# Designs tried in a protein design run: peptides against a protein of PDB entry 3J47. Part 90

Target 1, 121 residues: chain A of PDB entry 3J47
Amino acid sequence: IRLTNQLKSLKGLQSKLKDVVEYLDKVINKELPINHTILGKLQDVFNLLPNLGTPDDDEIDVENHDRINISNNLQKALTVKTNDELMVIYISNLVRSIIAFDDLIENKIQNKKIQEQRVKD

## One batch from the design tools (peptide; made by RFdiffusion4, then SolubleMPNN)

Design b2_p27_1_s1 (from b2_p27_1, 16 letters changed)
Fold by OpenDDE base, seed 3:
Structure b2_p27_1_s1 (fold): chain B 121 residues (1-121), chain A 27 residues (1-27)
Amino acid sequence: as target 1 above (121 residues)
Amino acid sequence: MEELIKEMQEVIEKLQQLIKEQQEKLA
C-alpha cells in the first residue's frame, strides 16, 4: 500500500516533467514564444535542487561541477532516508512549481490562439 | 537562451532517470 502510493506519486511527477520537456521543445523549435515568467518558474524549480544536499566538500572534479552537483545532491536526497522530510518538502515545492507553470503554459497557448483568431477576423 | 533551455532539458531528463531508478528499486 505505501510503496504503491509512492510509485503512483512518482509516475504523476514523471508525467508532469514530460509535459515540461514538451513545452521546452516547442520553445526551442520556435513553435511557442519564449516566456520569461515560465522560465523563471523553472529556474525556481532548479534553485530548489542545490538545497537538498549538505555539500560534502570532498569531490572536486573541476569541469562539470554544477550539473554533477545537482544530480548528486538530488540522488543523495532520493537515496538518503535520513532526509525524508526535506525530500517531501522539495517534491511538494517542485510539484507546486510545475503545476503553476503548466497553468501559465496553458494560459499562454490560449492567449496566442485568441490573438491569431483576432488577426484573421 | 537556447543553451539555458537545453541545460534545463538535460536536468529534467536526469530527474526522470533518477525517478525511474527509484521506481525500479521500490518494485
Scores: peptide ipSAE 0.029, ipTM 0.510, DockQ to the pose 0.296
Fold by OpenDDE base, seed 5:
Structure b2_p27_1_s1 (fold): chain B 121 residues (1-121), chain A 27 residues (1-27)
Amino acid sequence: as target 1 above (121 residues)
Amino acid sequence: MEELIKEMQEVIEKLQQLIKEQQEKLA
């Protein structure tokens, strides 16, 4: 029962991450207008991800290396045996934030489909 | 886990792309 619920929750998270990807693609492709509320909330998610950098990179230097390092450090933290408990906390915070946009992303995708149908009729 | 990490990585890359494209429009 517990493992089945964890697997169901993880599959639900994966589906919601895919919905975020599909939304971002449509925004990049200019198929949807930028929603600053969605993007600001996604930024809040990433800002709540601890810098999973080693505690020894306390070198304050410059605005462009941090994003490649955040991607690599997140990938490293998800791949390296960091305490499974800490990984679950970070995933749980990410989940909570992605769920808050689910209705908003779905509503944007649905509204576009309805508009495209109305232009064909 | 690997598939979830891949989807998270793809979200990060797309966000980085969007931020870059917005910065290039303001310059």
Scores: peptide ipSAE 0.019, ipTM 0.475, DockQ to the pose 0.052
Fold by OpenDDE base, seed 2:
Structure b2_p27_1_s1 (fold): chain B 121 residues (1-121), chain A 27 residues (1-27)
Amino acid sequence: as target 1 above (121 residues)
Amino acid sequence: MEELIKEMQEVIEKLQQLIKEQQEKLA
């Protein structure tokens, strides 16, 4: 029961992350205009990820490390044996923030499809 | 701005990979 609910929650999160990827790809390809509200909410999602600054990365190499550190800290946050309870709390907060802009992503994708149809007719 | 969008994309792809790896460990 607990494992099945965790797997269902992870599958739901994976689906919502795919919708965000598809949105970002369309913005990169200039198919959709940049929406600062979506990007701001997506930044809020990342800011809700635990800054698992291990106090043990005292290797200050200040110019190339920040990009590698966000990726490695996220990987470390999800792969380090964080108490299963902390992982559930973080995933729950992440999912709540993603849901808060999902309707906005979908509405923007749909509005574009409607405009492209109206230009062909 | 385009760089920030690419960075966000890369972080999301890594999140998806980690979720997949956790699903494979629980199966």
Scores: peptide ipSAE 0.028, ipTM 0.492, DockQ to the pose 0.255
Fold by OpenDDE base, seed 1:
Structure b2_p27_1_s1 (fold): chain B 121 residues (1-121), chain A 27 residues (1-27)
Amino acid sequence: as target 1 above (121 residues)
Amino acid sequence: MEELIKEMQEVIEKLQQLIKEQQEKLA
């Protein structure tokens, strides 16, 4: 029962992460306009991940790179052998932020489809 | 902006892989 609920929650999270990738692909392909509120919330998701930067990242210029450094530190954190305990904390913080983010993506995609329909009629 | 979005995608793809590996350990 507890393990089956965890597995179901992880499958749900994996689906929502796919929806985020598909959104980012549509933004890269210019199929959707850049939504700074969506990207800002996705950055907030990454900022809620514990800073798993190795201590060797303390020498990269402190004055305008924090957002790119967070992505690189998260990439490093995900490539460094994540302790199963840290992974559960990451998944828990990520799930909360992805639910609120997915609702925003879907609402923006729906609003765009409605506007494109109104321009064709 | 486009580079940041690509980096975010790569992080999400790695995260999806880690979630899959955890699912395989729990199954």
Scores: peptide ipSAE 0.027, ipTM 0.536, DockQ to the pose 0.241

Design b2_p27_1_s2 (from b2_p27_1, 18 letters changed)
Fold by OpenDDE base, seed 2:
Structure b2_p27_1_s2 (fold): chain B 121 residues (1-121), chain A 27 residues (1-27)
Amino acid sequence: as target 1 above (121 residues)
Amino acid sequence: MKELIEQMQKVIEQLQLLVKQKQEEIS
C-alpha cells in the first residue's frame, strides 16, 4: 500500500514535469508567449528545493553556481538516502507548487493546438 | 530571459531523471 501510493505520486510528478518541459520548449521556440505567472510559479518551485548547504561551496561564481548548486543539492537530497521522510516532504512541496499552475500550462498547450488545427483547416 | 528559461528546463529535466531513478528503486 505505502509503496504503491509513492509510485503513483512519483508517476503524477513525472507527468507534470513533462508538461512543464513541453511548455518551456514551446516558449523557447517562440510557439507560446512568455507567461510570467507560469515562470514565477516555477521559480517558487525552485525556491522550495532544499538548500542543502554544503559548507564547502565557498568557491566563486555566484549566479551560475547557485543554480548548479540548487540542482546538485536537489540531486543530493534525492540520491542521499537521507531520511525517506524528508524526501517525501520535499516531493510533496514540489508537487503542491507544480499543481498550482498545471491547469494553466495544460490550457495554454491545448489552446495553441486548437489554433494550429484551425489554421490547417 | 531565454537563457533563464533554458536553465529552468535543464533543472526540470534533472528532476525527471531523479524521479525516474526513484521509481526504478521502488519498483
Scores: peptide ipSAE 0.090, ipTM 0.682, DockQ to the pose 0.297
Fold by OpenDDE base, seed 3:
Parts: C-alpha cells; structure tokens; sequence
Structure b2_p27_1_s2 (fold): chain B 121 residues (1-121), chain A 27 residues (1-27)
C-alpha cells in the first residue's frame, strides 16, 4: 500500500516534468513566445533544486564546496532512503512549484488563444 | 535566452532520470 502510493506519486511527478519539457521545446521551436513570468517560475523550481550538477560541470567547479553540499542533499535525499523527511519536503516544494508553473502555462495559452480570436473578428 | 532554456531542459531531464531510478528501486 505505502509503496504503491509512492510509485503513483512519482508517476504523477514524471508526467508533470514531461509537460514542462514539452513546453520548453515549444518555446525553443518558437511555437510559443518566451514568457518571462513562466521562466521566472521555472527558475523558482531550480532555486529549490540547488545544483543538480550537470554531468559536464564535474570538471570546472572544484572551488564551490558549499553548492556541492546542497546538491548532494537533494540527490542524497532522493538516493538515500535514510532521509525520507527531506525527500518529502523537497518533492513537496518541487510539486507545488510545478503546479504553479502549469497553471501559469495554461493561463498564458488561453490568453494567447483569446487574443488570436479577437484579431480575426 | 535559448541557452538558458536548453540548460533548464537538461535539469528537467536529470530530474526525470532521478524519478525513474527511484521508481525502479521501489519496484
């Protein structure tokens, strides 16, 4: 029962992360205009995720020992079963930020459609 | 701007990988 609920929650998180990637792809492909408010909310998500090190940054930043420790706390909270409380806090904050981002994307897509309709009438 | 969005995608893809790994460890 507990395990099935954790798997269901992780599947929900994976779906929302996919929706974010698909939005970013549409912005890169110029299908959607750049929205600084949306990008600001996505930056809030990343600020709650202190340094999920890119695999390419392991060669250049030997000097930021404090940023590596906080990165290690989220990866360690996700990988190490021993810190279930920090994992729940980080995932809860991440999920709240992604929901607030998704609501903002939907609102902006709706507003764009309304503007495109008003230009055709 | 494009570079920033591409970096944001890389971070989201890493999160997807971590979530997938956690699903595999729990299953």
Amino acid sequence: as target 1 above (121 residues)
Amino acid sequence: MKELIEQMQKVIEQLQLLVKQKQEEIS
Scores: peptide ipSAE 0.078, ipTM 0.658, DockQ to the pose 0.296
Fold by OpenDDE base, seed 5:
Structure b2_p27_1_s2 (fold): chain B 121 residues (1-121), chain A 27 residues (1-27)
Amino acid sequence: as target 1 above (121 residues)
Amino acid sequence: MKELIEQMQKVIEQLQLLVKQKQEEIS
């Protein structure tokens, strides 16, 4: 029962992450206008990702390292079995932020469709 | 702006890979 609910929650999260990628792709392709509110909420999601980017204190390369570190260190925090409690807190906050962001995407897509219908009538 | 959106997309794709790996570990 508990594992089945976790697997169902992860499948739901995967679907919501897909919807975000498809939204960003449509914005890149100019099919959708840039929405600063949506991008701001996505930036809030990235800011709630633990700053997993403490490199072990030995590589000073000062100009390109901060953006690649968030992903490698999220991988490290999700794969390193040593802090299950912090991992649960971060995943829970990430999931809440992604759900709220997905609801915002859907509301904005619906509002655009309603405006496009009103211009055709 | 475009480059920022492409970077955001890349981070989300990496999150998708992590979620998939955790699904495979639980299954």
Scores: peptide ipSAE 0.097, ipTM 0.689, DockQ to the pose 0.277
Fold by OpenDDE base, seed 1:
Structure b2_p27_1_s2 (fold): chain B 121 residues (1-121), chain A 27 residues (1-27)
Amino acid sequence: as target 1 above (121 residues)
Amino acid sequence: MKELIEQMQKVIEQLQLLVKQKQEEIS
């Protein structure tokens, strides 16, 4: 049940990411105008990425402060279209959020494998 | 603006790759 829900959540994320890539391609190709509402939804998805890794851990106030800083730097980098330094900070924060999300997924997979092994012994 | 969108796209493609790899590891 928990694994199936994680796979369903990841499939849902993959579909949303695909829809965003396809939209961004059409915008790059000038087939569609830039929609600020879709960019806003992308920001919301990035703000939710750390929560997609943690649907079940009510543990510890340190991650919320980094999430707020990442979101604020992302918003600043998206609004300030002309500062390469803010873009580097944004990409660095996004990469850190991706790594942290990957580590959370891996930790959940490992914890599940350990629990499944303990139930078989 | 175009360059920002291209950078966002590259990061989303990296996320898609990671999500796919984790789906394959879980399946």
Scores: peptide ipSAE 0.074, ipTM 0.634, DockQ to the pose 0.243

Design b2_p27_1_s3 (from b2_p27_1, 16 letters changed)
Fold by OpenDDE base, seed 5:
Structure b2_p27_1_s3 (fold): chain B 121 residues (1-121), chain A 27 residues (1-27)
Amino acid sequence: as target 1 above (121 residues)
Amino acid sequence: MEELIKKMEEVIRKLQELVEQLEKQIS
């Protein structure tokens, strides 16, 4: 039962990450305007996960010791099979952050559709 | 700005890969 719920939450996370990529692709392709609020929320996710950057980003400013510990513990939890409890906590926090971000994307897409409809009427 | 968005997408793709690897380890 607990493992099935964790696997369901992980599949939910995969779906939401896909929605984020599809949104970024639409912004790159100029199908959607740049939204600074959405980009700011995505930057908050990257600030929690500095080690997901390219290996060539030599800008590790050492000033955020507490954020580095959370990221290193998440990456360690994802790579090291030995700490299932920490893995669940960090994945749950990541899932919550990405759900809130995806809800912001969806709300913005809906608002754009409503505005486009009002210009046609 | 476009380069920043492309970097952001690359980071999300890496996160997708890590989550997929985790799913394969739990299954």
Scores: peptide ipSAE 0.173, ipTM 0.771, DockQ to the pose 0.309
Fold by OpenDDE base, seed 1:
Structure b2_p27_1_s3 (fold): chain B 121 residues (1-121), chain A 27 residues (1-27)
Amino acid sequence: as target 1 above (121 residues)
Amino acid sequence: MEELIKKMEEVIRKLQELVEQLEKQIS
C-alpha cells in the first residue's frame, strides 16, 4: 500500500515534469510567449530544489558551501537509499509546487493547439 | 531571460532523471 501510493505519486510527478519540459521547449522555440506567472512558479520550485549542480561548478561563490553540500547530499540521498524520509518530504514539496501551475501549463499548451487548428480551417 | 529558461529546462531534465531513477529503485 505505501509503496504503491509512492509509485503513483512519483508517476504523477513524472507526467507533470514532462508537461513542464514540453512548455519550456515551446517557449525556447518561440512557439509560445513567455508567461511570467509560470516562470515565477518554476522559480518557486527551483528555490525549493537544493542546487542540482549547474555545469558551471567553476564559479567558487564562497557563500554556497552549505547549499552545495545539501545539494550533493540530496543527489546522493536520491541515488543512495540512505534518506528515504527527506526524499519523500522533498518530492512532496516539489509535487505541491508543480501542481500549483499544472493547470496553467496545460491550458497554455491546449490554447496554442486550438489557435493553430483555427488558422488551418 | 532565454538563457535562464534554458537553465531551468536543464534542471527540470535532471529532476526527471532523478525521478526515473527513483521509480526504478521502488519497482
Scores: peptide ipSAE 0.170, ipTM 0.771, DockQ to the pose 0.286
Fold by OpenDDE base, seed 3:
Structure b2_p27_1_s3 (fold): chain B 121 residues (1-121), chain A 27 residues (1-27)
Amino acid sequence: as target 1 above (121 residues)
Amino acid sequence: MEELIKKMEEVIRKLQELVEQLEKQIS
């Protein structure tokens, strides 16, 4: 029962992350205009995940030792079940940021459809 | 701007991979 609910919640998160990628692809392909509010909410997601950066930035910017520690703690909490409490806090904040981002994507897509309909009428 | 969006997508793809790994570990 508990594991099944966790797997269901995780599948819901996977679906939302897919919708985010599909939105970013449409923006990259110029099918959708850049929305700074949406990008700002996505930056809030990244501020919770400071080391999800490329492994190929061999620029050890030694200046952010505190950011490295917080993010190593998140990655370590995700990969090594060492702090379940911190993991729950980070995942909860991440999920809230992704939901708020998804709502903005949906609102933007709906607003575009309404504008396209008004030009046809 | 375009390069920033591409980097953002790459980070989301890495997050997808981490979530898939977590799913595999729980299953």
Scores: peptide ipSAE 0.179, ipTM 0.776, DockQ to the pose 0.303
Fold by OpenDDE base, seed 4:
Structure b2_p27_1_s3 (fold): chain B 121 residues (1-121), chain A 27 residues (1-27)
Amino acid sequence: as target 1 above (121 residues)
Amino acid sequence: MEELIKKMEEVIRKLQELVEQLEKQIS
């Protein structure tokens, strides 16, 4: 039961991360306008994530010592098989942030499709 | 701003890879 729920949550996370990449690709390709509310929710996700070892991230956010400890614990939970309970808590918080983000993406994609149909009619 | 969005996408792709590795380890 516990492993099945973890695997289901992980598959759900993988699907939603794909939707995020597809959204960002459309924004990069100028197919969608930049939405600051959506980007703000992505920043909330990144603030929960460990610094995934980009050598260029050393210049943004030296000022939140408490966020660095949470981020380092998630990195340690993702890289080291050591604490399934911490991993579940961090994945659950990440999933909540990504669900709230996905609802915003879906609403914006739907609104754009409705506007494009109204301009063709 | 465009560079920030590209960096965000790169981080999400790295996260996708980590999640896929975790899925392979739990399966």
Scores: peptide ipSAE 0.184, ipTM 0.774, DockQ to the pose 0.288

Design b2_p27_1_s4 (from b2_p27_1, 19 letters changed)
Fold by OpenDDE base, seed 1:
Structure b2_p27_1_s4 (fold): chain B 121 residues (1-121), chain A 27 residues (1-27)
Amino acid sequence: as target 1 above (121 residues)
Amino acid sequence: LDELIKLMQEVIQKLQQLVEQRKKEIE
């Protein structure tokens, strides 16, 4: 039961992350204008995502030992079956930010479809 | 700005890989 619910939640998260990638592709391809509200919520997700390092981030400014520890803890929460209560809190906050971001993407896509329909009528 | 959006996309793709790995460990 608990593992099945976790698997269902991960499948839901995977779908939402796909919608985020498809949105970012449309913004990169200039098919959608940059939305500062969506970009701000994406930044909130990144502020909660401690260093999924690019292979070129050999310049982590040594002044945020707490951010590096939180980074390693989220990567460990995602890669290691650690029942760490702090990791569950971080994942929960991350998932909440991704949900709120996905809802903004969907609302923007719907609003664009409604505007395109109104221009055809 | 365009480079920031590309970096954001790469990080989301890494997160997708981690979620898929956890899904496979539960299945």
Scores: peptide ipSAE 0.133, ipTM 0.701, DockQ to the pose 0.284
Fold by OpenDDE base, seed 4:
Order: C-alpha cells, then sequence, then structure tokens
Structure b2_p27_1_s4 (fold): chain B 121 residues (1-121), chain A 27 residues (1-27)
C-alpha cells in the first residue's frame, strides 16, 4: 500500500512536470505569451524545490529560513533511498502546487486552441 | 526574462530526472 501510493504520487508528479516543460518550451518558442500568473505559480513551486545545483545558485538569497528548511527537507526526501514518510508529505505538497499550476497551463493552452480555431473558421 | 525561463526549464528537467530515478528504485 505505502510503496504503491508513493509510486502513484511520483507518476503524477512526472506527468505534471512534463506539462510544465511543454508550457515553458511554448513560451521560449514565442508560441505562447508570457503569463505572469502562471510564472508566479511556477515561482511558488521553485521556492518549495531543493537547491538542485543550478549554476545560478550563488544568487538565491539565504533570507527565507522557512523556505530553506522546506527546500533542504525536500532535497533530503528526494535523495534519501529510504521509505521515508517525509518524502510522501513533501511530494504531495509539491504535486498540489504543480496541479494548481497545470490547471492554469491547460486553461491557457485550450483558450489559445479555441482562438486559433475561430481565426481559421 | 528569456534566460530566467530557460533556467526554470533546466531546473524542471533536473527534477524530472530525480523523480524518474526514484520511480525506478521503487519499481
Amino acid sequence: as target 1 above (121 residues)
Amino acid sequence: LDELIKLMQEVIQKLQQLVEQRKKEIE
């Protein structure tokens, strides 16, 4: 039961991360305009993520002690090979933040498809 | 702004790799 729930949560997270990459590709390719509401929700996700050793990690100000604790705990949860209950909690919080973001992405992609269809008709 | 969006994409790709690794360790 516990491992099956962890695997289900990881599969959900993997799917939602794919949708985020597809959205960012469309923004980079100028296929979609930059949406500040979507980017703000993505920033909320990044504020919950561990420091993943990005080249720009030297500029992320250490000023939010509570965010550092969440980030370090998520990093530990994602790096520790143990059946840790903390992993389920942190992945569930991350997935919840990404679901709210994915709903905004889907709504934006659908609205664009509807507009493109209306211009072709 | 375009560089920030690229950096965000690289971080998400690293996170995808970590999630896939964890998935393979549970399967």
Scores: peptide ipSAE 0.142, ipTM 0.721, DockQ to the pose 0.281
Fold by OpenDDE base, seed 5:
Structure b2_p27_1_s4 (fold): chain B 121 residues (1-121), chain A 27 residues (1-27)
Amino acid sequence: as target 1 above (121 residues)
Amino acid sequence: LDELIKLMQEVIQKLQQLVEQRKKEIE
């Protein structure tokens, strides 16, 4: 029961993360204009994830040691069966931010489709 | 700005990989 609910939640998160990537691809390809509200919500997600940095950031500024520890702990929470309550809080906040972001993306994609239909009629 | 959006995409792709890894460990 608990594992099945976790698997269902992870499948839901995976779908929402896919919608985020598809939105970012459309913005990169200039198919959608940049939306500062959407970017602001994505920044809120990244503020919860201080070091999802590129693999090529060989400049680990030693000044971010706490941010590296938080990132390593989140990566461990995501890769290890941790019963750490703080990790559950971080993941829950991340998931909430991604859900709120996905809803904004979906609404924007739908609104664009409706406008494109109205211009064809 | 375009570099920031690319960085954001790479971050989301890493998060997708971590979610998929957790999914495989539970299955």
Scores: peptide ipSAE 0.136, ipTM 0.717, DockQ to the pose 0.303
Fold by OpenDDE base, seed 3:
Structure b2_p27_1_s4 (fold): chain B 121 residues (1-121), chain A 27 residues (1-27)
Amino acid sequence: as target 1 above (121 residues)
Amino acid sequence: LDELIKLMQEVIQKLQQLVEQRKKEIE
């Protein structure tokens, strides 16, 4: 029973990750506009992953050093097949950080467009 | 397991490409 549920959950995750890759490819290729609802749902899916040990939500200063450390820790966790939990944590945190950064960028682009429209009027 | 790891790495690469594209639209 437990192993069958884990295998079913893993197959469900694999299907969702394929759908995410296909969606992101269409967005990168400008075939689809960025849908904030889909990015938000991706963030929600990664937030609904049970809190496998994030050390404190209070110190992602988004300047380059922490992204390299997260990538190195992720690559180390991917190489060390013995801790699938740590691998899922590091990937979830990295994806969450990338989504939050994309949302911040989109908000800045929208604010710039609103300011440019106000200067043309 | 190895296919899942590969798909997760691909998602990360695609998200990084999207962020870098958006960064160039601000500059």
Scores: peptide ipSAE 0.073, ipTM 0.569, DockQ to the pose 0.029

Design b2_p27_2_s1 (from b2_p27_2, 10 letters changed)
Fold by OpenDDE base, seed 2:
Structure b2_p27_2_s1 (fold): chain B 121 residues (1-121), chain A 27 residues (1-27)
Amino acid sequence: as target 1 above (121 residues)
Amino acid sequence: DELEKLKKLFEELLKKVEEQIKELEKK
């Protein structure tokens, strides 16, 4: 139950992040007008969450030193992972609040996804 | 340039979320 709810929440976030990337791509390609209010709010996601741009420290090769650090590093990694999960949930709410400002963007992105699905079948 | 940087930051965040999904699907 908990894992299924987390997975559902993350899949919901993944979809909304794809929608943001597709929106930004359309603005870059001049297919949509620049909306400074949306762009400002999208920038605020990273300004309010300075730890989102750090690569997960999961590639520090723990070659060398002492079994006492493994429990603290696992607890720190679990705490970092929990903080990252909480940050991801917080971002999901910010992103939902930002994308809700343009029904035209959401409708255009959804219509494109429906067309891309119909071309794959 | 700033828009492309912002897009890259969201692509990186998307990648992290995709990795977390893959880890949860393995358990």
Scores: peptide ipSAE 0.466, ipTM 0.910, DockQ to the pose 0.505
Fold by OpenDDE base, seed 3:
Structure b2_p27_2_s1 (fold): chain B 121 residues (1-121), chain A 27 residues (1-27)
Amino acid sequence: as target 1 above (121 residues)
Amino acid sequence: DELEKLKKLFEELLKKVEEQIKELEKK
């Protein structure tokens, strides 16, 4: 029961993260207009959690040596393998708070797909 | 550039969640 609920919650988070990646890809491809409110909130995930999405492999120049020590102490407190679950839960809540714009993102995505289909016909 | 970096950070986060799902499905 507990494991099944955790797995269901993680699968829900996985879906939401895919939607965020798809949204960012469409903004990069100029398929959607830049929304500074959405992008600011997406950036806040990593500004509040600077240790999330450090690849364990080599060299993203994070220009700011003084944030690295607070980040490293947070990282050392958060890289306790027992905190990865709590971190994923916390990120899930942040992502859900950002994705309260899902209807706005998905409606804009669908509206553009509909417009692109109408221009091809 | 900055948007692509942000996308990559979310892709890495997605990969970590996918790995946790696989570990839980293996038990």
Scores: peptide ipSAE 0.477, ipTM 0.913, DockQ to the pose 0.495
Fold by OpenDDE base, seed 5:
Structure b2_p27_2_s1 (fold): chain B 121 residues (1-121), chain A 27 residues (1-27)
Amino acid sequence: as target 1 above (121 residues)
Amino acid sequence: DELEKLKKLFEELLKKVEEQIKELEKK
């Protein structure tokens, strides 16, 4: 029961993350207009989470020493393979706080698919 | 550039979630 619920929650998160990637791809391809409110919320996910596994950007901006210790302790805690599960739970809660984003993506993606179908008919 | 960086970060996060799903499906 607990494992099935965790797996169901992770599959739900997987679907949402696919929708986010598809949305960002459409914005990059100029198929959707830039929405700064959506992009700000998506950036907040990574600003509130320690970097999920890019060891490659050497920009030590030396001016945030006290925020760096909380981020580094959380990053060091989350880099332990046993805490990747806690990180995914935390991300799942952040993504759930962004639920108003799902409705905006789904409505805009559906409206565009409907318009593209109407232009092909 | 920033949007493409953000997309890559979400793709990496998606890959980690997919790995965890596969590990849970083996138990």
Scores: peptide ipSAE 0.482, ipTM 0.914, DockQ to the pose 0.511
Fold by OpenDDE base, seed 1:
Structure b2_p27_2_s1 (fold): chain B 121 residues (1-121), chain A 27 residues (1-27)
Amino acid sequence: as target 1 above (121 residues)
Amino acid sequence: DELEKLKKLFEELLKKVEEQIKELEKK
């Protein structure tokens, strides 16, 4: 039961991350306009995630003491070097909280697909 | 350049999520 719920949650995150990559590809290919509000929120994912780098990038720049509660739970999950499952769950929750504009990405992707269909007919 | 860097970071995160899915499906 717990494992099945975690797996379902991760599959949901996998879908959302694919949609983000597809969105970024469309922006890179100039198929969608640059939206600084979306890009800022996508960048905030990595600014709020402790370095997803290999544990060999030991630059502890400890300078933002007001993000302490999310950072402490995630740092506590990361300092427990043995629970990649907990790290991914915390990342999943953080990504879900930040990417609350998923509907805006999906709507823009769908609107473009509809426009491309209308140009082929 | 910055957009491509951001895309790569999401692709890496996606790969980690896919790995965790595969590990949970083996248990």
Scores: peptide ipSAE 0.484, ipTM 0.915, DockQ to the pose 0.509

